# Peptides against a protein of PDB entry 2AUS: the designs that were tried, part 28

Target 1, 323 residues: chain A of PDB entry 2AUS
Amino acid sequence: ADIKREVIVKDDKAETNPKWGFPPDKRPIELHIQYGVINLDKPPGPTSHEVVAWIKRILNLEKAGHGGTLDPKVSGVLPVALERATRVVQALLPAGKEYVALMHLHGDVPEDKIRAVMKEFEGEIIQRPPLRSAVKRRLRTRKVYYIEILEIDGRDVLFRVGVEAGTYIRSLIHHIGLALGVGAHMAELRRTRSGPFKEDETLVTLHDLVDYYHFWKEDGIEEYIRKAIQPMEKAVEHLPKIWIKDSAVAAVAHGANLTVPGIVKLNAGIKKGDLVAIMTLKDELVALGKAMMSTQEMIERSKGIAVDVEKVFMPRDWYPKLW

## One batch from the design tools (peptide; made by RFdiffusion4, then SolubleMPNN)

Design b1_p10_7_s3 (from b1_p10_7, 5 letters changed)
Fold by OpenDDE base, seed 4:
Structure b1_p10_7_s3 (fold): chain B 323 residues (1-323), chain A 10 residues (1-10)
Amino acid sequence: as target 1 above (323 residues)
Amino acid sequence: SRIDEILARL
C-alpha cells in the first residue's frame, strides 16, 4: 500500500547545511555502493542466499543481505542491501508484497465462479505456515489486500495479488482450489513488489550487474552501476519518517536516542512501538528506531525520548558534533 | 516462463 503519510512540520525555520552529509543523489560511486540496495530480478533456480553470495562476488563486497526470501523456484523482486546498508533489510521484512501467480485448477470451473470465489479471498485469511518455514506452524491471519485476475485460460488462472508480509501464495492457491471444489496448485510465482521495490526501471539482473561492474572497473563508466544500485533510503520509503535538525544528526549517528527537541518534521500517525526511519533534512537515513511516543506526543511534548535508536546507518563524521 | 511472457505484454 502506497500509504501517503502527511508531514507535520514542528520547526519551519530549520535549515540544513549543504556541506554536511551525503544526500542520496550526491554520493560518490564507492559511497553509493556502500549505502546501496539492488532491486534484483532474482532468477528461478537459485536460493536467495546463493544470489546474495553471487552479488557479493560480482561487486567485490564484504557484506550483503536480502529483503525477504524468495523460494528457489520463485523469480522477481529481491531487494539486496549492500555493505553498510545490509541491515536495512529489516525494514523490508515486514513490508507488503505483491506477486503474479499462475494457478492451475485440477478441474473445469466456469469463469464467473472463478472470479466470484477469488474475490472472497480478499481481506483476512487464515494460514498455517508450511513445514519448510522457519516460522512456528501456528494458525495466523494474513491480509490479502487485493486480487486482480489478469487472465483466465481454461484451467490456468493468472492473477496479481497484494499481501501482508509472510502470506503464502501457495497456501492461498490451495485454499482457492478447495473453495472452487476442484483443487488447485501454484504452477508459477513471481514477486512483483517488496515494499518500495517493484518492477520498474530499477529492476536489474545478475547479468546486468556483471556488465555494469565491468563497465565501471575496466572502462571507467560509473553510470550503469550507479543506476543499478538504489540508495538505502529507498528501502525505508514505506516507513514513517522523522526528520531531525543538523545538530541532532551526529548524536543519533553515535547511537544516542532521538529526543523531542531534535525533531523538525514527522509523519502523521506514528504510534508508540512503530518502526520509524530517522532522516536528515536532506533525506539521508540516519537510523532506524522504535517510536517511544506517538506523533501527537512528539508534537505536544517539549522533551523526552521520541525514538529508541536500534540501528544506525549514517557514519559518525558526516555531520559535525554541535553540542 | 509463462508469467514472463505475460508480464512482457503488460
Scores: peptide ipSAE 0.023, ipTM 0.684, DockQ to the pose 0.639
Fold by OpenDDE base, seed 5:
Structure b1_p10_7_s3 (fold): chain B 323 residues (1-323), chain A 10 residues (1-10)
Amino acid sequence: as target 1 above (323 residues)
Amino acid sequence: SRIDEILARL
């Protein structure tokens, strides 16, 4: 999520009509909710499915979905995509995660040895998915991006860990305990990050959502519920982006593939097969798709399919049909 | 949580 991507301009003369579309900051409150994502602080106790069902009841919604399961006992950052934005969670599933974990050791270990051994778990690790996972129980590699020890209190080790999607912190702690020779288990776990969603001023509780919805419906104050819901575009900030001409937007919104002439600007480092976000010049999410070309091929070529469009989000009527 | 108690001391 923290990868700064260079923006390459292909058409420096491309203008956008200010009368077309609904930029993320200019949506009426009802439309903002229809294209929203909540950065939820999931409490310990309920399942991620129960929490999504409660949000649907609180906000009177037909549909919602979460950006990656947290176990019942696990708290913290759970992105919940609303209504027409529900399928934007597919952009969050492959995104990196951060956790704070409490590891309990089953014997006494010198602090210097704890620090040395935990640092050896930065990089590639081999994991077997737990029995409760829907994932096939095959051995697989996962990346640990960083381990930061926050505190060591006797047999209790508090640490921050950045990991590849689908890394099991419980399994990591078990392997650390084996490497220390005393064994260990996961006492507590909190998720502090899911791609672009982190612990910040956008993090809200279920109680906050009850109060903020009440202020809107009973008192006519929309400010709190507007701030508690992020635009769906937040859920794609970590993806490589392609910005398109106004004349290409309606075609892509109808499910047409993006062709090279429709590109105004794009991020550097796109590879064939990457998940990309197709954006308007007003930073509105049109669609998600699979890159069929590299960034370099999209610059050098005058024609061809740049993106295979997999999921449209933008309504068909926000931009005029210009074909 | 014990995590919140420890994080409040950092």
Scores: peptide ipSAE 0.023, ipTM 0.703, DockQ to the pose 0.972
Fold by OpenDDE base, seed 2:
Structure b1_p10_7_s3 (fold): chain B 323 residues (1-323), chain A 10 residues (1-10)
Amino acid sequence: as target 1 above (323 residues)
Amino acid sequence: SRIDEILARL
């Protein structure tokens, strides 16, 4: 999520009309909620689906969705996309995750051996999804980006772990326990990151949401609920971006594919088949789509379909039809 | 949680 992507400018003279659209910082509160994502601190106990249902009740919403399931016993970062933003979770599902885990060993192991063996689990690992997962139970490779041991207290090992999406920390701990020769289980787990969402000032509880909604509806104070909800554009910060001309925005908002002449600037390193975010020059999310060209092809070509538009977010009326 | 208690000591 923290990978800075170079921005290549294709049209340095492209301007945007300040009267068109609603930049993330300029949305009226009702519109901000309609295009919002909550960085929720999920409590231990409820399912991720029950928590989404509670948010819908608290905030009087018709629809919401979450950016990747946490088990009932797992706490921490659960992005919840609201209303018209609900499908932005497509950007978050494939994003990397970070956890803090407590592993309990079933026997005594010297700390030097614990540290050495856990270091060997950085990189590519083979996993089988658990029986309770909706994911097809095939053996698959997953990346462990890093393991940081925070504390060792006898048989208890506290560690931070960065992983590829759909890595099972419970299965990782089981395999570490087998490699140590004594066995192990996951005692506790907290998710500390989900792509661009982390433990920061934007992390809110279900109780915070109850209070902040009350302050808005009963006291007329919108400031708290406004801060508790992130713009949907936060949920695409980690994706490669393509910024388009004002004249292309309404066409893409109507579900037209993005063509090469509509591109103003783009991130370096886009490959054919990548999920990309189509943005306005005001950093508004228009749509998600599949890149049909590389960055280099989008620079060199004068015509053709650059992005196959899969999901539109922007309303059709925010920008005028200029065709 | 024990994680929260340990993280509060770090």
Scores: peptide ipSAE 0.021, ipTM 0.675, DockQ to the pose 0.862
Fold by OpenDDE base, seed 1:
Structure b1_p10_7_s3 (fold): chain B 323 residues (1-323), chain A 10 residues (1-10)
Amino acid sequence: as target 1 above (323 residues)
Amino acid sequence: SRIDEILARL
C-alpha cells in the first residue's frame, strides 16, 4: 500500500468541470456516510459480523460490510464499509495485512536462535487453512513480507508481521515453534493494518461512534462523525488507478466498460487481470474493474476495452451523459 | 493486553 505508483499522463489537456460530482472532501454529511468506510478498532470478544451489526444499529444503516474477518479474540483494524460503499470491501480482501502477535514458546530457547529462525520465515511459506476457515483446506503458498521482533521476554516473543492476504498467523507460530524444536502457540493477536487502513488518527472505537453519532443527532455537531468516517476512496488507495475524462464518467457509472479513449492518466505496472480503480479527475471512485490491457497497451493503443467494469459505486446522475 | 501496552509506547 505504501508504494507510490508512478502516474503516466496520456492526455495533459483534459480538464474537469468543478460543478460535476462530489469529491471526497465536498460530500454533505449524509452523502459522506453513504459512501463511507470506518477504520474500526475491533474489540476482543465479538465476531466481526456482530461488530458490523452494532455499527449498523449505532449509525442507523441498512447495509454494511467488513474488509476481512477477525476472529472473536482478535482486536484491531477492521475496515467497515457503509451503505452504498459496502462492496468496496472486495478491494481489501486481497490486500496485505499486518499483525502484532504474542507467541508463547513451550521451552527455553536462546534469543539468538529465536531471531535466526524467525528470520527464515520471511518469504514464501506453505500453509494449510485451519478447520474453522471457510477456505478449502488445501496446502497453499503465502508470502511473509517481514517479521520484526519487538520484545523477547523468556518464552514470550512479541513480533510484528506483514503478510499476504489469508496468511494464518496461528499456523505461522506453530511452524516457528516446530523449527525452534520446543513448540509454540499464539497467545495474543492484534491486526495493525489492512491494506491502506492502519493504526493512525482515523482509527475509532465502537464507543467513539456512539458518542459521535449522538453529537451529530442531538447537538447538531457533524465534525466528529465526519472525521470518524473515511471516504470509500480510502479503501482503494492501494489499487492501481485509472483516471478518466468527464465525458466517460456517466457511461462507466451506467455500467459501460472503460475504453482506451476515456483514459486521461493511469498508474504504471497495471497487468492484464489486475483489479483496478476507475477514478474521476477529482479522485472520486467511479467503479472497480478488471484490467483487460497492461499499462503499456493502454498507452500505445488508440481503441479497445481497457477495463471490464465489475462494480459501479458512483451514482448515475453525478456526471452528465456526454455520449 | 500486553500487545496494547507495547503499541501504546510506540
Scores: peptide ipSAE 0.023, ipTM 0.692, DockQ to the pose 0.608

Design b1_p10_8_s1 (from b1_p10_8, 3 letters changed)
Fold by OpenDDE base, seed 1:
Parts: structure tokens; C-alpha cells; sequence
Structure b1_p10_8_s1 (fold): chain B 323 residues (1-323), chain A 10 residues (1-10)
């Protein structure tokens, strides 16, 4: 998620009209909620779906969706996209995850051996999805980006792990236990990161949301609820971006594919088939789409379809039709 | 411990 992508400018003279659109930092509170994502600290106990239903009740919302299921017993970072932003969760599902896990060993193992064996699980691992997963139970490769042992206390091993989306930490711990020769189980699990969402000042509880909504509705204080909700643009920070001319925004907001002439600037390293975020020059999310060209092709070509637009977020009226 | 910090039952 922290990959700084180079920005290539294609049109350095492109300006944006300050009267058009609603930049993420300038949305009225009602509009901010309509295009919001909560970085929720999911408590242990409820399902991710129950928590989403609670948020909908607390905030009086029609729609919401989560950025990747946490098991009932698993706490921590659960992005919850609100209302018109609900579909932005599709950008979060494939995003890398970080967890802190407590592994309990079923026998005594020297610390040096624990460290050595756990290091061998960095990289590509073969996993079979559990029965409870909606995913077909085929063997699949997943990447473990890193394992950081935080503490070893006898048979208890606390570690941080960065993983590819859909890596099962319970299965990882089981295989580590087998490799150690004593067996192991996952005692505790917390998700500390889901793509751009992490444990930071934006992390809020269900109780915080109750209080902050009350302060807004009963006391007229919007500041707390405003801070508790991130703009939907946060949920696409990890994606490659393409910034478009004001004249292209309305067409894309109507579901038209992005053509090369509409591009002002773009991230380096876009490949054909990548999920990309189409942005205004005010960093407003217009749409998500599939890149039909590489970054290089989008620079070199004067015409053609750059992005196949899959999901529009921006209302059709935020920018004028300029075609 | 760091274990207690992450998983202390409140």
C-alpha cells in the first residue's frame, strides 16, 4: 500500500475550475457521509456483517459495505464504506493486509528455532481455503510479505504479518506449528492494516460513532463525526491513479470510458488490466476502471480508450458537460 | 508485555 508511485504529467497547462465538484476536504457533512469510509476498530464477537448493520443503524444509512471480512473473534481494522461510497470496497478486497497474531505452540521449542522456521514462511506459501470461505477449496499460492516476531513468551509467539489478500493466518500458524514439530494454533488475531487503512488517529469504535453522531444530531457539533469518516478517496490511495481534465469528468461520470486526450497526469507502472482510480485535478474520485493501456501507451498515444470504466462514484452534475 | 497490550481482555 505504501508504494509511492511516480506521477507523470502529460498536460502541465491543465487547470481546474474551483466552482466545480466537491473536493474531499470541502464536502458538507451530509455529502461527506454519502461519500465516506469509516476506519472501524471491529470488536471481537460480532460478525463483520453485524457490525456493518450496526453502523447503518447508528448513522441512519441506507447502504454500507465492508472492505474485507474479519471473523467474529478477530478484532481491528475494518473499513466500512458508506452510502454512495459503498462500492469502493472493491478496491479494498484485493489490498494487502497486516495482522498481529498470537500463536500458541503445543510444545516447547527453542527461540532460535522459532525465529528460523517463521522466517522460512516469508514469501510464497500454498494454502487451502477453509470450509467456511466462500472461495473454492483449491490449493492456491499466497504471498507472505513479512513476518516480524514481536515477543516470544514460552509457548506464546506474538508476531506481525503482512500478507496478500485472502491469506489465512490460522492456516499459516497451523503450518508453522507443523514445521516446528510440536503443532500450534491461533490464540488471538487482530487486523492492524487493510490497504490504506491502518491503526492511526482515524481508527474509531462503534461507541465513538454513537457518541459522535449524538454530538452532531443533538448538540450541532459536526467536527467529531466529520473526523470519524474518511473521504472515499482514502479507500483508493493504494491504487494507481489517472487524473483527468475537467472537460472529461462529466463524460466519465456518465459511464463513458476514459480516452487518452482526457488524461492530465497519471501514475507510472500502470499495466493493461490493472484496476485504476480516475481522479479529478482536485483529487476527487470519479470512477474505478480497468486500464486498457499501460502508462507508456497512455503517454505515447494521442487517442484510444485508456480506461474501461467499471464503477462510477461521482454524481453526473458535479461537473458540467463540456463536449 | 506486548501480548497484554494487544490482547488484554478489557
Amino acid sequence: as target 1 above (323 residues)
Amino acid sequence: SKIDRYFAEN
Scores: peptide ipSAE 0.364, ipTM 0.876, DockQ to the pose 0.313
Fold by OpenDDE base, seed 5:
Structure b1_p10_8_s1 (fold): chain B 323 residues (1-323), chain A 10 residues (1-10)
Amino acid sequence: as target 1 above (323 residues)
Amino acid sequence: SKIDRYFAEN
């Protein structure tokens, strides 16, 4: 999520009409909610599905979806995409995750040995999915990006861990315990990050949402509910982006593939097969799609399909048909 | 403790 991507400009003279579209910061409150994502602090106890159902009731919504399941006992960052933004959660599934975990050791181990062994678990690890996962129970490699020990209190080890999507922290702790020779289990777990969503000023509780919705509906104060909901564009900040001409927006919004002439600027390092976000020059999300070319091919070629459009988000009428 | 700050209410 924190990888700054270089922006390559292909057409430095491309202008955008200020009358077209709705930039993320300029949406009326009803439209902002329709294209919103909540950075929810999920409490321990309920399932991620129960929490989504509660949000739908609180905010009087027809549709919502979450950016990756947290177990009932697990708290913390749960992105919840609303209404027309619901499908943006697809961008969050492959995103890296961060957790704070409490590991309980089943025997006494010197602190220096704990630190040394946990450092060896940074990098590639082999995991077997748990019995309750929808994933086939085949051994798979996952990346541990970093392990940061926060506190050691006797047999209790508090640590921060950054991991590839679908890494099982419970399994990691079990293997650390085996490597220490005493065994261990996961006592507590909190998710502190899901791609671009983290513990920051945008993190809100279910209680906050109840209060903020009440302030809007009963008191006419929209400020709180507006701040509690992020624009759907937040959910794609970690993806490589392609910015397109105003003349290409309506075609893509109708489900047409993006062709090379429609590109104004793009991120460096796009590979064929990558998930990319197609953006307007006003940083509005038009669609998600699969790159059919590399960044280099999109620069060098004058024609061809650049992106196979998979998910359209923008309404068809925000930009005029110019084809 | 830092442990209490993350998990004392759980």
Scores: peptide ipSAE 0.303, ipTM 0.856, DockQ to the pose 0.302
Fold by OpenDDE base, seed 3:
Structure b1_p10_8_s1 (fold): chain B 323 residues (1-323), chain A 10 residues (1-10)
Amino acid sequence: as target 1 above (323 residues)
Amino acid sequence: SKIDRYFAEN
């Protein structure tokens, strides 16, 4: 998720009108909520859907959606996109995840062997999705980016793991247990990261949301609820970005595909088929779309469809029609 | 323990 992408400038003379749009830092509180994402600390017990329903009730919202299911017993980072931002969760589904897991071994294993075997699970692993998964139960590869053992206490192994989206930690632990020869199961699991959302000062509980909403509605104090909600643009920080001219914003906001002349700057390394975020020069999210060209093609070509626009977030009236 | 820090409230 923290891949710094180079920014290639295609039009260094492009300016933006400060009167157009609503940059993330300049949204009134009501508008901020309408385009918000909560970095929720999901408690253990409830389903991710129940938690989303509670947030909707607490904040008096019509719509919300989560950035990737946590099992009922699993706590930690659950991004919840609000109202007009609800669909931004699609950007978080393919994002890498981090967990802290407690693995319980079914036999005694020397610590050196535990460390050695767990290190072998860094890299590509083969998994089959569980029966309860909506994903086809075919064998598939997944990346384990890193395993960091935090503590070993007899048969209990606490570890941090960074994984590709849709890696099953329970299955990983099962395979580690098999490789150790004694078997193992997942005793506990917490998600500590979902793409750009992590355990930091932006992480809030359901109780925090109750209190912060009360402070806003009853006491007129918006500061707490404002800080508890991240701008929807946070949910796309991990995506490759394309920044567009003010003259292209309204067209894209109406659902038009982005054409090459509309591009001001873009990240390096975009491939055809990549999910990309279309941004204004004020770092406002206009839309998500599928890249129809590579970065290189978008630089070299004078015309053509650069991005097939799939999801528009920006209202149609934030920027004028300049065509 | 570090284990307690992550999971003791369960």
Scores: peptide ipSAE 0.315, ipTM 0.858, DockQ to the pose 0.301
Fold by OpenDDE base, seed 2:
Structure b1_p10_8_s1 (fold): chain B 323 residues (1-323), chain A 10 residues (1-10)
Amino acid sequence: as target 1 above (323 residues)
Amino acid sequence: SKIDRYFAEN
């Protein structure tokens, strides 16, 4: 998520009308909620689906969705996209994850051996999905980006781990235990990061949401609920972006594919087939789509379909039709 | 411990 992408400007004279759209920082509270994502601290016990159902009841919402399942016993970062933003979770599903895990060893192992063996699990690992997963139980490669041992207390090993989406920490711990020769199991697990969402000042509990909604509805105080909900644009910070002309926004908001003439600026390193965020010049999310060209092709070409638009978020009336 | 900080039973 923290990879800074270079921005290539294609049209340095492109301006935006300040009267059109609703920038993420300028949405009325009701509109902010309709296009919101909560960085929820999921408690241990409930399923991710039960927690989403509770948020819908607390905030009086018709729709919501989560940015990647946490098991019932797993706590921590669960992005919950609200109402019109619900489909933005598709940007978060493929995003990297970080966890803090407690591994319990089934025998005594010298600390030096624990540290040496756990370091060998950085990089590519072969995993089999657990029986309870909706994912087909085929062997697959996954990346472990890093393992940081935080504490070793006898047979208990506390560690931080950064992983590719759909890496099973329970399976990783099982394989570490086998490599140590004594066996191991996952005692505890907390998710500390899901793409751009992490443990920071934006992390809120279900209790916080109850209180903040009450302050808004009963006391007329919007500040707390406004801070507790992130704009949907937060959920796409980790994606490559394409910024478009005001004249192209309404067409894309109607579900038209983005053509090359509509591009003002774009991130470097976009490849054909990448998931990209289409943005206004005010950093409003218009749509998600599949890149049909590389960054280089989008610069060099004068025409053609740049992005196949898959999901529109922006209302059709925020920008005028200029065609 | 760091373990208690992450997983203390509230």
Scores: peptide ipSAE 0.362, ipTM 0.875, DockQ to the pose 0.310

Design b1_p10_8_s2 (from b1_p10_8, 4 letters changed)
Fold by OpenDDE base, seed 2:
Structure b1_p10_8_s2 (fold): chain B 323 residues (1-323), chain A 10 residues (1-10)
Amino acid sequence: as target 1 above (323 residues)
Amino acid sequence: SRIDRYFAEN
């Protein structure tokens, strides 16, 4: 999520018509909800699926989906994509995660040894998924980006950890405990980040959503529910982007693949096979797709399929057909 | 404690 990407301009003369589309900041409240993502503070107790079902009831929605399962006992950042934005979660599933964890040691270990051993777990680790996971139980490598020890109180170790998607913190703590020679278990866990979503002013509870929905429906005050829901474009901030001409938007919105002539600007460092976000010049999400070319190939070539469009989000009528 | 701040307010 924190990767800054250079923007390369192919067409510096490309303009956008201000009458077409609905920029993220200019959507009517109903449309904002239809293309929304909630940065939910998931309480401990319920499953991620139960929480999504509650949000659907609270906000009177037909569809919603979450950006990566939290266990029942785990609290914190759960992105919930709404209605027409539901499938944007595919951008969040592979995104890095951060947690604050409480590890309880099963024996006494000197603090210097705790710090030394935990530092050795930064980098690549081998994990086996737990029995309860929907993932096949094959050994796999995962990255631990960083471990920050926040507090050590006897046998209790509070730490922050940044990890690759699908890293099991419970398994990490088990392996740390084995390396310390005394064993350990995960006492508590909170997720503090899921890609671009973090603990900030956008984090809301289920209670907040109940209140904010009532303020809108009963009092006519839309401000609170508008602020509680992020535009779906927030869920793709961490992806490499390709910005397209107004004349290409309707074709992509109809499910056509993006061709090289439609590109106005793009991020550096796109590789063939990368998940990319196709954007308008007003930073509206048109579609997600698979890059069929590198950034360099998209610059050098005059024709060809740049992106295989996998999922369209934009309605077909926001931009006119210009072909 | 810092531990209580992360987990006791829930």
Scores: peptide ipSAE 0.138, ipTM 0.780, DockQ to the pose 0.331
Fold by OpenDDE base, seed 5:
Structure b1_p10_8_s2 (fold): chain B 323 residues (1-323), chain A 10 residues (1-10)
Amino acid sequence: as target 1 above (323 residues)
Amino acid sequence: SRIDRYFAEN
């Protein structure tokens, strides 16, 4: 999520009509909810599916989905995409995660040895998925981006860990315990980040959502529910982006593939096969798709399919059909 | 402790 991407301009004369579309900051409250994502603080106890069902009841919604399962006992950052934004969770599945974990050691270990061994687990690790995982139980590599020890209290080790998607912290702690020679288990776990969603002012509880919905429906105060829901565009901030001409928006919204002439600007470092977000010049999410060209090919070529459009989000009528 | 700050509700 923290990867700064250079923006390459292909057409510096491209303008956008201010009358077309609904920029993320200018949506009426009902439309904002229809294209929203909640940065939920999931409590310990309920499943991620139960929490999504509660949000649907609280906010009177037909559809919602979450950006990656947290186990019942695990608290913290659970992105919940609402209504028409529900499918944006696909952008969050491959995103990096951060956790704070409490590891309990089964024997006494000198603090210097704990620090040294945990540092060796930064980088590539080999994991086997747990029995309850929908993932096929094959050995696989995962990246540990960083381990930060926050506190050591006897046999209790509190640490922050940044990991590749689908890294199992319980398995990591088990292997650390083996490497220390005493064994260990995961006592507690909280997710502090899921891609662009983190512990910040946008994090809300289920209780907050109940109150904020009440203030809107009974008191006519929309401010609280508006701030509690992020625009769906937040859920794609970590993806490489391609910005398109107004004349290309309606075609993509109808499910047409993006062709090279429709590109105004794009991020550097797009590779063939990457998941990309197709944006308007007003930073509205049109669609997600698979890059069929690199950034360099999209700059150099005058024609061809740049993006295979997989998921359309924008309604077909927000921009006029100009083809 | 920092431990209590992250997990006091458990």
Scores: peptide ipSAE 0.159, ipTM 0.791, DockQ to the pose 0.303
Fold by OpenDDE base, seed 3:
Structure b1_p10_8_s2 (fold): chain B 323 residues (1-323), chain A 10 residues (1-10)
Amino acid sequence: as target 1 above (323 residues)
Amino acid sequence: SRIDRYFAEN
């Protein structure tokens, strides 16, 4: 999520009509909720699915979905996409994750050895998915981006870990324990980051949502519930972006593929096959799609399909048909 | 402890 992507401008004269669309900062509260994502602090105990059901009840919603399962005992960052934004969670599945974990060692190990061995687990690791995973139990590589030891208290090791999506921290801790020669298990786990969602001022509890919804419905105060819900565009901040002409927006909103002439600006480093976010010039999410060209090809070519549009988010009527 | 700060306040 922290990768700064260069923006290449293809059409520096492209303007946008301020009367078209609904920029993330200008949505009425009802529309903001319809295109919202909650950075939920999931409590320990309930399943991620139960928590989503509670949010739907609290906020009187028809639909919601979460940005990647946390086990019942695992707390912390659970992005919950609301209503029309529900499908944006697919952008969060491939995103990196951060956790704070408590590892309990099954024997005494010198602190220097703990530190040395845990550092060796930075980089590529081999994992097998758990039996309860819907994923085929094939051995696979995963990246551990970093391990930061926060505290060592005898046999208890508190650490922060940044990992590739679908890395199992429980399995990592098991392998660390084997490498230490004493064995280990995961005592506690909290997710502190899921792509662009982290522990910050946007993190809210279920209780906060109850109170904030009450303040809006009973007292007419929308400020709290507005702040508690992020625009769906937050959920795609980590993706490479392509910004399109106003004249291309309605076509893409109808499910048409993005063609090269529709591109105003784009991020550097897009590869064929990448998941990309198609944006308006007002930073509104139109759609997610698969890049059919590299950034370089999108610059050099005058025509062709740039993005195979997979998921449309924008309503068809926010922008006029200009074709 | 730092442990309590991450896990005991919830």
Scores: peptide ipSAE 0.105, ipTM 0.770, DockQ to the pose 0.331
Fold by OpenDDE base, seed 1:
Structure b1_p10_8_s2 (fold): chain B 323 residues (1-323), chain A 10 residues (1-10)
Amino acid sequence: as target 1 above (323 residues)
Amino acid sequence: SRIDRYFAEN
């Protein structure tokens, strides 16, 4: 999510009609909810599925989905995509995660040894998925991006860890414990980040959602519930983006593939096969798709399919048909 | 402790 991507302008004269679409910050509250994502502070105890079901009840929603399972005992950042935004979670599932973990050692280890061994777990690690995972129990490589030891108190090691999606912190701690020679277990775990969602002012509890929904429905105060829900565009901030002409928006919203002439600007470093977000010039999410060209090919070519559109989010009527 | 700050509310 922290990867700053250069923006390459292909058409510097492209303008957007302010009457078309609904920019993220200008959606009526009902529409904002329909295209919303909650940065939920998941409590310990319930499953991620139970929490999603509660949000649906609290907010009177037909559909919602979460941006990556947290175990029942694990708290923290759980992105919950609402209604028409529900499928934006596909962008969050592969996103990097950060956790704060408490590791309890089963024996005494010198602090210098703890630090040295934990540093060796930065990089590529081999993990076997736990039995409870929907993933086949095959050995797989995962990236540990960083380990930051926050505190060592005797046998308790508090650390921050940034990991590739589907890295199991419990398994990491088990292997660290083995490498230390004393064994270890995960005492506590909190997720502090899921892609673009982190612990910040947008993090809300289930109780907050109850109160904020009440303030809206009973008191007519929209402000709190509006702030508690992020636009779906937040859920794609970590993806490479392609911004398209107003004339291309309706076609893509109808499920047409994005062709090269429709591109106004794009991020650098797109590769063929990458998941990309197709955006309007007002930073509205039109669709997710698979890049069929690199950034360079999208610049150099005058024609061809740039993106195979996999999932449309934008309604078909927000922009006029201009084809 | 820093430990308490991360997990005391949980």
Scores: peptide ipSAE 0.111, ipTM 0.773, DockQ to the pose 0.327

